# Peptides against a protein of PDB entry 1LOE: the designs that were tried, part 30

Target 1, 181 residues: chain A of PDB entry 1LOE
Amino acid sequence: TETTSFSITKFGPDQQNLIFQGDGYTTKERLTLTKAVRNTVGRALYSSPIHIWDSKTGNVANFVTSFTFVIDAPNSYNVADGFTFFIAPVDTKPQTGGGYLGVFNSKDYDKTSQTVAVEFDTFYNTAWDPSNGDRHIGIDVNSIKSINTKSWKLQNGKEANVVIAFNAATNVLTVSLTYPN
Target 2, 181 residues: chain A of PDB entry 1LOE as posed
Amino acid sequence: TETTSFSITKFGPDQQNLIFQGDGYTTKERLTLTKAVRNTVGRALYSSPIHIWDSKTGNVANFVTSFTFVIDAPNSYNVADGFTFFIAPVDTKPQTGGGYLGVFNSKDYDKTSQTVAVEFDTFYNTAWDPSNGDRHIGIDVNSIKSINTKSWALQNGKEANVVIAFNAATNVLTVSLTYPN

## One batch from the design tools (peptide; made by RFdiffusion4, then SolubleMPNN)

Design b2_p26_4_s4 (from b2_p26_4 with Y2V D6A V7T K11R K16N F19L)
Fold by OpenDDE base, seed 1:
Order: sequence, then structure tokens, then C-alpha cells
Structure b2_p26_4_s4 (fold): chain B 181 residues (1-181), chain A 26 residues (1-26)
Amino acid sequence: as target 1 above (181 residues)
Amino acid sequence: TVTLSATVDLRFLPENVRLGFSATTS
């Protein structure tokens, strides 16, 4: 897991300004979260906050977001920790690196985190990842230990299309990942 | 296509949030 780069090559139709944190940066071609170097954390936030729910009415927003990502590793047998899409407080800052993906600090549930993440986890951490050792997609709520996971086969260097949708009527968060053929 | 779902009540979040991406290497 020494030299892996993570990039977002396509955003949804509603491209926004970005706030860069850590090693993240953008070009006209792509958002680069990490270069192929060790011990990095790269983040990028959409600058515009969203009103995800309203405490007066109790209403929660529906949302759909999509993006295309690429993982580039010298070999597919040893890929760096992974990347996430996340929802967090407006003043969120980079958190613990490595297996915590720059988003969380503990495998224990921590309500003060106030963070939901969809992880695309390429490295097996025995302390919290599914025991089968597969690379996986996970949904994380206030913890790096996912509330649900599904095995995912990484295709190194290929673009993966992701759609993340939240249905407020059912409170269901859905993630779909496709490698176009 | 790989599809994953989970039920999450988002009302534990702040009313206003930001969306973002994060990646790490080690």
C-alpha cells in the first residue's frame, strides 16, 4: 500500500467550487486526492453547504450525487487504504489517516463525529473490516466500522461510476458502483 | 454493478453539512 493515487475524474452536472484539505487539489481534468506516495491525506469539500434536514419541521432532504473515480496503483495486490464520499459538519477537518480514511478516528461509535461516509476500501484492516478480507464498499455512521458492506472487485486504473442516493421517505442510503464495459 | 444500501436517520447530523471526498495512503 505504498504508492496509490485516488482521483475523481467526473462530477455530477452540478459542479461546485471546492475547498481543498491536506494533499487534495484539482486540475481541469480531475480532482486528485492523493498522489502515489506514502502517508498522505487528501480531501475536498463542496464549498456550498446543504441543508440536509430541518429541526423545526423534522423534514430530511432527498439527494442524489454521482461521480467517477479512478484508483491507480503500481500493482493491484497492494493498494493504499482507500477513499470515501462523506457528509460532515461544515467546518469538518481531516481526521485520522491510514485505515481511518481521513474521516474517522475510531472504530467505536462516536456521536460527536457527526459524519456519514461511503467508503471504497482497498485495504484490509483486521480490527474492523469484514473478515473475508475483500475490498469492499461500506456505509459508515460515526465510525470507521461500517454498518453494512459489500464486496467489490477493484479494477486498477479504470473509471468507476458511482451513484449515491438518499431517500428521505425511507431513510435508505443507496450506493451503486459500475465499471462500464 | 455493485449495490449497497443501509438505513440511516440523518437527523443526528447538523442541519447544514458539506459533502466531500477523502482518500488516504499509508
Scores: peptide ipSAE 0.780, ipTM 0.974, DockQ to the pose 0.674
Fold by OpenDDE base, seed 3:
Structure b2_p26_4_s4 (fold): chain B 181 residues (1-181), chain A 26 residues (1-26)
Amino acid sequence: as target 1 above (181 residues)
Amino acid sequence: TVTLSATVDLRFLPENVRLGFSATTS
């Protein structure tokens, strides 16, 4: 049964080599995380590690990354879980628990995951998602339950431009999503 | 445009990390 495909159609130019995990793969046109089939996990990591902070100085890196994604659901009433951009340990592996977007392994906070994720969540999970039931963007810290969320209207089959920025001076992570035109 | 922000002290992460994308279907 067809569900939803998730693709990244534009990448940041700084790192292009990818490590594929699960069902993720690439073509010249796009990175496909999942095809429109059930019960799949697809991931892709930028191969080059990032020195995100320094324990000797306490300094944290500023960063900005951007990408363009497409969600394509053959049935608009049957849209799958969602996808994430994430920051994780270099040896991170895909997680298979349902509803955890391939990043987390339970509904509980887990400090050992050492993972930050920006979720683009297209499915309402009563146990942890915002009670209004809206599709949403979320910022996740070691938990599928977001520390903050914002309602977002999915435009099926259309490219969305995303910019994710971290300001080390303020410790503020900012996500911006735009459907152009 | 939809904008979302949060305050996060990233020093709980390892000093070296990887960035990536992940998606699931159920």
Scores: peptide ipSAE 0.772, ipTM 0.972, DockQ to the pose 0.667
Fold by OpenDDE base, seed 5:
Structure b2_p26_4_s4 (fold): chain B 181 residues (1-181), chain A 26 residues (1-26)
Amino acid sequence: as target 1 above (181 residues)
Amino acid sequence: TVTLSATVDLRFLPENVRLGFSATTS
């Protein structure tokens, strides 16, 4: 496929130190995950770990996070491969590239992955993506094959605002994406 | 606005995790 760049132009809510992996890096205005070059994986982690649940009490944390992303593709009809927001072990490292988005290694459920991701998938992979071929948002649990998806229309070069929230009382993870303009 | 939800029991994760972003090209 043709080259595509993925950037986060706003993330927070507060500025945090980042751990950069692969080709990811920051400037004053944006986190660049990939440049428009082929066969790359770019990642960035918030350096501060989150105590997401407590085995002693059984409590699970509520959380809300937000960010703004931009996808820049020279050809809007050939955009690959996509990007994710993810939750993973503190020592997580880049995983398989391409359609696995640098986060997973299998389309089959793999409990050893210990990873939850929200994918913004711009490229259709026949082996696991929804058969309609649409670009989509997906929620992934230990697999690149999403447990739920929704079609999403990419606006090339435009900022999309994303809010991801987890409600511990219901165990519901919610993703909202808006193009304000 | 596009909204998507799913039920996920996060207790299969380690108690301590990191949040992050990842993207790939090919």
Scores: peptide ipSAE 0.781, ipTM 0.974, DockQ to the pose 0.668
Fold by OpenDDE base, seed 4:
Structure b2_p26_4_s4 (fold): chain B 181 residues (1-181), chain A 26 residues (1-26)
Amino acid sequence: as target 1 above (181 residues)
Amino acid sequence: TVTLSATVDLRFLPENVRLGFSATTS
């Protein structure tokens, strides 16, 4: 079986109140999205909405966010589905679990989703994941099938520092993941 | 460091959004 705990141990410089969904919860030390049990979806939203673009002016925001996550898998060769950072409508609710990471409902592009995600995918779903079977980082737009991916080696139980930046001038979303030495 | 980029026009999103985290097990 695949049992894995996903936690956020550090947030960006501006700590915000969180809205917990599904099995997500927090302690003083960390935000825990899931425990190492089966069939769970855990989410946490920053309570404050972000004005990410303005329809009157057409302006799109630049943004940078950072966090540190830890994946604890009892069996590093049998890790659960994955973890995501996402951008979604303010009233977003947990979506399909498992390989859909609680964020999407289809491998086909669904404009009604209105969701962008950065996935840290720890499980190979043959229907949509890169054929090499590697754990990977992916950028997802209205679909669990990533528009781009890159192989990533999970270090079980180690803190991974992530920076996600969006450049509005170029429309480029960039993800950087580092395991500190 | 692992770096990944993609071009995304975010104007398909609502003007106001929430950021969040999600994880799943199965």
Scores: peptide ipSAE 0.782, ipTM 0.974, DockQ to the pose 0.677

Design b2_p26_6_s1
Fold by OpenDDE base, seed 2:
Structure b2_p26_6_s1 (fold): chain B 181 residues (1-181), chain A 26 residues (1-26)
Amino acid sequence: as target 1 above (181 residues)
Amino acid sequence: AQTYNLSHTLTNITDYLPEKVRIGFA
């Protein structure tokens, strides 16, 4: 059993409501994703769509989000799947669970997925994860197989402060995870 | 404090991302 909870600290300009999917729900002003067993999926979406780019003008929007998440597992070495931030079509629904994090369905690149994710992956999937077996942060584009990863040491039960930003001018997605203590 | 940073270029997002998206967590 694994519990992941987080709160959005910054997402401007207006705070948005959440759409819960699967096992996701709000508890005590925090979003809680509870995984009683592998392959369960808990998701929450910001209700308001984000106009990330405009086909008429060609403009692409910058965005920055900040949130705090906590992974709390009975055994720090037996943490299933992990936590994922994602950007997906407005009508996105839970996808394949388990190692696919409820966000993807394949390790093969599929642009029809139309999904970009930042995974905080706590479970090694030999089929696509970095061979060193480390828990890792990954940037995923239309595939569960990350286009870039960074080894990450989970601090079980500790709050991680995350900032994810997209620079429209450079198309660079940046991820910063900080354990304050 | 321990900080982890990761960046990558999202090449040609307009080729695959819809104009409107939702942010989510899983």
Scores: peptide ipSAE 0.708, ipTM 0.968, DockQ to the pose 0.655
Fold by OpenDDE base, seed 4:
Structure b2_p26_6_s1 (fold): chain B 181 residues (1-181), chain A 26 residues (1-26)
Amino acid sequence: as target 1 above (181 residues)
Amino acid sequence: AQTYNLSHTLTNITDYLPEKVRIGFA
C-alpha cells in the first residue's frame, strides 16, 4: 500500500485561528491533515463559530468558502481515503477514521450527526461509494454515503482550488474544484 | 484547466444543524 498525505495551502504559521484534532498540524503555509498513514484522523477546525441559522428569525445564512488543497500520493492509483471539508457542531470531535474520513460513523442517515461534508474521496469503499470506483467529490449529509457525487480525476501533487457555497434562498450547496493547469 | 462542479439541495438544514457550527477539514 502507498502512503498519501493531504495539505491545504495558504495557511500561515499563525495557528491561533485553528483548533487541531488528532494528527492535524500546520507547517509554514500548509495545513496537514494526515501523516501519510491510512486510517489516521487529522482534523482542523476554524476556531470561530459560524452562525449558520437563527432560530429567532428563522433566517439561514449564505456562505462561501474557498481553499486550496494538495494530495501527495506516490501512486495515484493507490491512495489514502481522501480530504474532507465539513460543517459540524462547535464541539465536534474526530469520528471514525479510514473510509469514514474522521467525520462520520455510519453509512446510514443519522440526524444526530449534525454534519454536512464535502468529500474529495480517493479510496473506493464498496459499501457506500459510487459503484464505478472513480475518485469523486461527494456531498454528505449525516452519512458517509453521499447524497450526490461527481467523478473527479486526481492530479497528484497539484493544487486544487475549491469553492464551496451555500445559497440560503435555494438551499443549494455548490462545490467547484479547479486544477488551473 | 480542469473544473469539476457538484451541487445538491440541502433540505431542511435547520432541522439537523445547530445554529452555530464550525467549519473544519479532515
Scores: peptide ipSAE 0.714, ipTM 0.969, DockQ to the pose 0.637
Fold by OpenDDE base, seed 1:
Structure b2_p26_6_s1 (fold): chain B 181 residues (1-181), chain A 26 residues (1-26)
Amino acid sequence: as target 1 above (181 residues)
Amino acid sequence: AQTYNLSHTLTNITDYLPEKVRIGFA
């Protein structure tokens, strides 16, 4: 089994309510996404939509999200699918589970997905993951096949501090993951 | 401490992202 839990430290001025999908739930201090069974999906959405761009003005929004996540797995060599941050249409529903992380349905680019994700992928899928087989951080745009990846060594049970930022001026998405210990 | 950094340009996001989105975790 695998349990992914996290606490959001910063996202906008106010903490937002969560919409739970699948097996996702929360405690007082953590959002928990349980990956006990492969191909099950647990998701949580911020209830308040984010105005990411404006067709009337042409403006694109900057954003920064900071959170801490923990992956707990009884067997660090047999971990489930990992943890995923994503942005998607307001009416998004759980997608294909397992290697698709509950966020995508194809390795082929599909702009109708309208989804960007940052994956912290703990399971090697030969069909689309980096050939070295490393656990990795990936940036996914309308496809489970990442447009860029970074090898990442999971520290089982340890808190990972993550900052994800989008710079509207450059259109660059940046991801930083730190294990402080 | 161990830090991992990754970045990439999201080309033409207005072509495929809706104006309003939800942030989520899975």
Scores: peptide ipSAE 0.708, ipTM 0.968, DockQ to the pose 0.643
Fold by OpenDDE base, seed 3:
Structure b2_p26_6_s1 (fold): chain B 181 residues (1-181), chain A 26 residues (1-26)
Amino acid sequence: as target 1 above (181 residues)
Amino acid sequence: AQTYNLSHTLTNITDYLPEKVRIGFA
């Protein structure tokens, strides 16, 4: 099957392959998603749609994405919501519900969300996050409640190299986060 | 270097994902 791959290593002000939503913007080669106004969300979409499956052929596509993110957080246990990668309909819009990563809008599974996300979650939400309170990587399918999680130690201010891959043959989504330092 | 890996099966993506999607960050 066809594989769609892209890598975003630098986010410049003239990044034409990004669609900014909400408070999202770029500066100093970084994508800044911090909300400027309460109950707002900063997002950026890769402008080119991905053909993830084809109803005519029945084919499901592989995809591999790589990116680097940095979280600069104050010295506190719970800091913002972290960083989120997501796959959503082409006309997806920011969701403003607090704690839902700007991607979801309910605690419950909602098929109509049509969204898969990988959260790099730095904020503990009692209602749905792992009970150990660890910062974590989570895979979210149409719900803020992760179907799987991995404890993750944030290295504040450090670049995290992420590779997210979907294997169409196995339907497995794989997330790899590396701090190369 | 510190590496974290996580994986999970996405069952029946064709049931809920549209044929065309966008990748995004938030």
Scores: peptide ipSAE 0.687, ipTM 0.965, DockQ to the pose 0.805

Design b2_p26_6_s2
Fold by OpenDDE base, seed 2:
Structure b2_p26_6_s2 (fold): chain B 181 residues (1-181), chain A 26 residues (1-26)
Amino acid sequence: as target 1 above (181 residues)
Amino acid sequence: SQTYNLSHVLENFTDYVPEKVRIGFA
């Protein structure tokens, strides 16, 4: 098996090849995913496609990604949507439906989406989010309705260190978010 | 520090995503 690792520290042009979608952009080495208006989405893709599995050989890559994100919200108790990491088809496009984190368009499983995501969801959507209303980390497979979630307390303005790993031998996707302070 | 962990088995991983993907943020 092959292991593919990604680390994201800065988003300067010399350090990262990005495809910006919607309102996504970089300033001073920081990726900004901002909504200019409601139901707009800011996204950034790694420009280089990743060969994550091979139908000819049956091989599936191990996957490890680490990054840091910060959510700065005017109101820490009313933060819209949140942050999402995703793995998607190379021609993936922003989805503009409210509450879908710019990645999905349905709470129903849609295999044609071909998208796996890790959401750091800061907005409660009654239709699909955990009933406790907590902000949460979610693992999403072809649906905004997470297959598993973990309650998460946002620390507004603080750096969250994230590691997302996929073990091809076990098929386990693991998410770790740490606020170091 | 505060750490949050979440994991899940993606039983049919190769059915979920294509062979070639892009990773991204939104």
Scores: peptide ipSAE 0.700, ipTM 0.969, DockQ to the pose 0.845
Fold by OpenDDE base, seed 1:
Structure b2_p26_6_s2 (fold): chain B 181 residues (1-181), chain A 26 residues (1-26)
Amino acid sequence: as target 1 above (181 residues)
Amino acid sequence: SQTYNLSHVLENFTDYVPEKVRIGFA
């Protein structure tokens, strides 16, 4: 099967391969998705569509995406929303902000969303997040309510190296987050 | 270092996303 790979390293103000939505923007070398204002939505899409599966051939692509993110919050105990990687229809638009991360609109499964996401959620939403209240990594399928989660300790201001991979043979989505120090 | 791993089977992957997608961040 086909394999699609993405690596995200640097961003500039004239990023031609990104479609910015909402409040998303770039500085010199940083992608900024959320301003220090609650319930804002900032998104950045890779401009090139990806043929991730084919109904005629039945082929499903493997994919691997790697990136680094940093969360800089003045209060490490009150970090709003978090960071999300998502796969969505080519015409996707910003969705509900805040706890819905700008990617979803419901905690109920909505097949019409056609969106799969990996959330790095820094804010506890009682209605759908894990009851332990931990910040967490979550895999989301057509719902903000994750189908699986992993408790995650945020290291404020530190770079997190992330690898997200999908194995088409097993249908397993794997997420790895590493703080090198 | 500290590493966190999470995995899950997307049983009906082709039902979850269209054939052509965009990836993004939010």
Scores: peptide ipSAE 0.728, ipTM 0.972, DockQ to the pose 0.869
Fold by OpenDDE base, seed 4:
Order: C-alpha cells, then sequence, then structure tokens
Structure b2_p26_6_s2 (fold): chain B 181 residues (1-181), chain A 26 residues (1-26)
C-alpha cells in the first residue's frame, strides 16, 4: 500500500488547539495526517466546540472556514484515500478508515452519525464514488456516499487553498478549492 | 490558477448535526 500524507499549514483566523486522534500529529505550523497503509486513520479536531445551531431559538449559524492543505504522495496517479474536513459531535471518535476516510461507517444514510463532511477523495471506491473514477470533492451527510461531487484534478505536492462556507439563510454549503499556480 | 467549486443545499441541516459540534480533519 502506498503511503500518502496530508499537511495543513494554514487553518484560517479561527485556529484553535488541536485534539489528535489516531495517527494525526503536528510539527511547527503543519498539521499532518498520514495514510501509511490502507484503513489507517489520523484525525485532528479543533478543541473548542462550536455552537452551530440552537434548538431553543431556532437560530442557525453562518460559518466560514478556510485552510490550506497539501497532499504528498509518491505517485500522483496512485494516492491513498484522501483528505476530509468534517463537522461532528463533540465526542466524535475515529470511524472506519480507508475509503470511509475515518469519518463514516456506511454508504447508506445513518442519522446517528450526525456528521457532515467535505471530502477531497483521491481513491476510487466503486461502491459509492462517482462512476467516472475521477478524484473529486464531495459533500457528505451522514454517509460516505456524497450527496454531490465535483471532479478535481490533484496537483501533487501543491498547496490547495480551501474555503468552506455555510449560508444559514439559504442552507447552502459551498466549497471552493484553489490551486493558485 | 485553477479553482473548483461545489455547493449543495443542506435542507435539513439541524437534523444532520447536533447543536454543538467539533470541526476536524481526517
Amino acid sequence: as target 1 above (181 residues)
Amino acid sequence: SQTYNLSHVLENFTDYVPEKVRIGFA
């Protein structure tokens, strides 16, 4: 199994202390998540919980997060499973690795997961990924099977600038990934 | 530069996640 590592050197203005799970770790200003072998899981959580909606008032928060990640793989055509941003319960723990990205356990909708994710998927899983086999960005709701995807061409070793925003008025989640060069 | 955009309506957002969450990477 080919080793792939994911590094994040920019977290945005709201960077917090990190809780590491599995094989996740940091060096200086770089967060590293390593996929040494298939099914390994490395995760990092921002330590501070976020109040994103309120059942008493019905208020739902707008939110924006930005970060920069680098995928380092020895072979740009044969990388590991991918990188994932996720929103999950405060007590979330690593889930199934490999194609499930350490975030989900099923391709079927599971409300008990209580997890929304944006995947940057570099490995084609025929059971749930888009049939074109492209590496892709995906929006995942309580399932590893994305509710929407966008083909994405990986630039190995290059910094990808990501902005993820949720508009509470429209309920639209927006993902933007930019390779500046 | 190369930019990729993806969006989707999360119609039932409050059904998907709890009131308090943690953000993470994996």
Scores: peptide ipSAE 0.726, ipTM 0.972, DockQ to the pose 0.659
Fold by OpenDDE base, seed 3:
Structure b2_p26_6_s2 (fold): chain B 181 residues (1-181), chain A 26 residues (1-26)
Amino acid sequence: as target 1 above (181 residues)
Amino acid sequence: SQTYNLSHVLENFTDYVPEKVRIGFA
């Protein structure tokens, strides 16, 4: 079976072939996706399209993506600057609606979005987030309302190592976030 | 170390995304 793997060793357009959208940019091998202001969106796409499934053959690719992110916030107890990984149509554009992670545009399921995302959500939206109010990891399918979530304790300023994998045989999307220390 | 794991079955995966996609961060 086809396997697609992404390993982010550093953030830089010359290295990662990134397409920046909105306010996204890189400095010193760091991807900056926000100006630390709510309702702003910065995105970065890998420039090369990925053939993730094939209607002719019926094959679905396995894929693994590994990356590291850091969330720095001036107030670790009031952090609204989350992080989102997404898989979307090649012509995907940033979505500017507040609370939608720059990826979605409504709380309702929208098949036309054709987007699967993994959110590392640091802001509680009462309309769709888990009622416990915890910061959380979520798997999102065409909706900002996660199909599954996991409470997550943010370690502010610390590197989180993330592995996101899809097993085509089982159709399972797996997210692993590790703080090594 | 501390690890958080989350998984879910994407039963209709091929309905969720097109054949060709881009991955990204936001």
Scores: peptide ipSAE 0.698, ipTM 0.969, DockQ to the pose 0.833

Design b2_p26_6_s3
Fold by OpenDDE base, seed 1:
Structure b2_p26_6_s3 (fold): chain B 181 residues (1-181), chain A 26 residues (1-26)
Amino acid sequence: as target 1 above (181 residues)
Amino acid sequence: DVTYNLSHVLENITDYVPEKVRIGFA
């Protein structure tokens, strides 16, 4: 099968391969998506569309994305909603902010969303997040309520190296987050 | 290193997203 790969290692103030939405922007080498204010939405889309599957041939592409993110919160116990990677229709627009991460609008499955996301959720929403209250990695399919989660201990101010891969042969989405020593 | 892994089967990927998508961050 065909493979699509995408990686972001550096951001610049003149990042022409990104479509900024809402309050998303870049300064120097940093992408800022969420201001330290609740209910703000900032997004950045990779400008080039990705062909994930083909209805004519039935082919589904393998997909690998690598990136690094940093959550640098002034108060580790009062962090914003987190960071989210998503795959959405080419004309996607910012959705509900806050606990919906700017990507979804409901905890109920909504096929019309046509969005798959990997959340690195730093805020506990009692209505849909895992009951243990842990910060977590989640896989979201057309809903902010994750279909699977993994407890994750945020290392404030530290770089997290992330690899997200989709295997078309197995239909498995894999997320790996590493804090290097 | 501290590593966290999570995986899940996306049984109906063709139902979940359109043929062409954009990758994004939020």
Scores: peptide ipSAE 0.700, ipTM 0.966, DockQ to the pose 0.858
Fold by OpenDDE base, seed 2:
Formats: structure tokens, sequence, C-alpha cells
Structure b2_p26_6_s3 (fold): chain B 181 residues (1-181), chain A 26 residues (1-26)
């Protein structure tokens, strides 16, 4: 059983409560996502909605999120779907289709998904993942098929420090993952 | 340290997500 745990180190000015979905839960100040079987989804949402943009003013918000996650897989070469950060509609629900990381349901672009995600993908899906088969970081816009990817070597059981930032002036989403030392 | 960086321009962010969202982890 793969276990993913993480802690939020920074999220805006206010700390928010979590809404747990699926198998997601907290343990010792960590959010734990446990995958007993493939296609099992554990999710957690910050309870308070975030105003990302405003149709009345045209303003788009900057945001920065920092967190630490750990993937602990029984077999580092045969892990389940990896870890995903996402921004989604307030009523977002887990998606249970295989390979979709609990967030998406298609490799085709679907505007109605209204979801942007950063995947730390540990399972190769031939239908949409980079053909080299590498584990990867991906930026996903309304599709499990990433618009951009970066090969990534999972350090099983090690803490990864992640910073995800969106700059509204440039419209650039930036992802940084660091394994210390 | 081992660091991986990835970035992309989200040219139409206002078309990609609603005005109000929740962030989450899966």
Amino acid sequence: as target 1 above (181 residues)
Amino acid sequence: DVTYNLSHVLENITDYVPEKVRIGFA
C-alpha cells in the first residue's frame, strides 16, 4: 500500500481547515493519503474557497503554496499513482478512473473540468504520459495529459519540499521540488 | 540538494478555473 503524506508549510495569509475526501485523513499533523488498491483516492481540500480571479474587475490573483510530501511505497518500482496538487471548483469531487490521479477523468482537454493540477506522477500511463516512461512532474490543465512535464526521480520515503507559485502578471505557474541534501 | 523546476504559461487562466476555487491534494 502506497502512503503519501504531506504538511502544508505555507498557504496564503490564513491557515484553513481541511475537507477530507476518500481515504484522506490527518495523522500527527500530516495529511495522509493511503492507497490500499489501485484507483483508490484520498484527497484533502482547503475548506475556504480562494478567489483566483474576478470577472467583474478582471483581476487575477497571485498565489504561492509550499508544502512537503512523502511518498512511501512498498515497492519503489511499482508505485501507485503519485501525488497531486490541484486547483478546482469548490464542489470538486474525487475522480476514480484509473490513472487519473483522483483529479481528472480524461486525457482529452475538457474545459468543464475547470481544474489545474501539478502532478508528481509515479505511474506510467502509456496513453498520455511522456513516452520515455519516466516518473515526472506535470502541469495539467483540464486534462490528465500534461501541458508540460519534467522528468523526476522519486526518492522513496524522503521528504520533498515543494513550492508552487502563480504569477498573475506573467501568467506563469512555477513548480519547484527539492529533496534536501 | 536535488531540485526539479517546471514552469508553464497559463495564458487563459480565467478560462481554466472558476473565479473561486479550492486547492487540494490527491
Scores: peptide ipSAE 0.669, ipTM 0.962, DockQ to the pose 0.677
Fold by OpenDDE base, seed 4:
Structure b2_p26_6_s3 (fold): chain B 181 residues (1-181), chain A 26 residues (1-26)
Amino acid sequence: as target 1 above (181 residues)
Amino acid sequence: DVTYNLSHVLENITDYVPEKVRIGFA
């Protein structure tokens, strides 16, 4: 059976700056988004909206975010779904689960989604994932089918340090994932 | 350390997301 759970460290039960959706919740020091059950959707939103761009001025903001996540899977060779960072409308709600990661509903570009995501995908979906079948990091724009991917070797149970940055001057989104020694 | 890097140009960011967004995890 394919079972996978995802968590982010340093989140407590009294985390008032988070909006939980679906099966998302916090423990003493961990944000848990996905239970060890396939196709569940657990989400957590930062409660404060972020002004990414301004239609009046045309300005686009730089942003940098960092976090640490852990994938706990009984079998590191048979894990399901994945973990996702996303930027979405303030009123965003859980979307299709499973391979759609609770963030998207289509492999085709859908501008109405208004969502950009970075996926850490642990399950190969033949319909849209890279054909090599590797677990991968992906950048998703209004579609679960990534516009770019990077093969990634999961270290089960280990903390992954992630930095995601957007440079408004270059319009480049960068993702770095580090497993420290 | 083992590090993985990925980058991409989001040329039309203003078309991709609204002015105000929430960051989330799933």
Scores: peptide ipSAE 0.702, ipTM 0.968, DockQ to the pose 0.663
Fold by OpenDDE base, seed 3:
Structure b2_p26_6_s3 (fold): chain B 181 residues (1-181), chain A 26 residues (1-26)
Amino acid sequence: as target 1 above (181 residues)
Amino acid sequence: DVTYNLSHVLENITDYVPEKVRIGFA
């Protein structure tokens, strides 16, 4: 089974073949996904499509993606929704509903979204987030309501090294976030 | 280092996403 790997260390459009959507842009090799004001959506897509599975052969690909993100919040009590990695149809467009990370549009499962996401959620939405109110990592399948979550402590302004891997043999999606010492 | 791990079985990814996808960030 073929493995597709991504290592995103710089976010310049020429370097990473990014398609910017909404208010997304790059500055100093960093991807800025939202303006300071809420209710804006910024996204960036990797321009090259990935062949995740093949209907003819039935094969499902392994994939591994690695990237680093930084969340800068001037007010720890007024952090934006966070950071989201997603896998979506090639023609995916930003979703503008508040609280949906720019990826989804409902808390209900919607197969038509055809989107899998990993959220690094810094804002508590009582309607669907874990009841403990913790910032969290979540795996989302066609819904903003995560199918699984893990409490996560944001280290503001620090680089988080992320590896997201899908094992086709086990169908397991694995997320690893590391804050280096 | 502080590391967080999360995993979950995606029962059938073929039901969740199309054959060809784009990776994105938001």
Scores: peptide ipSAE 0.674, ipTM 0.963, DockQ to the pose 0.839

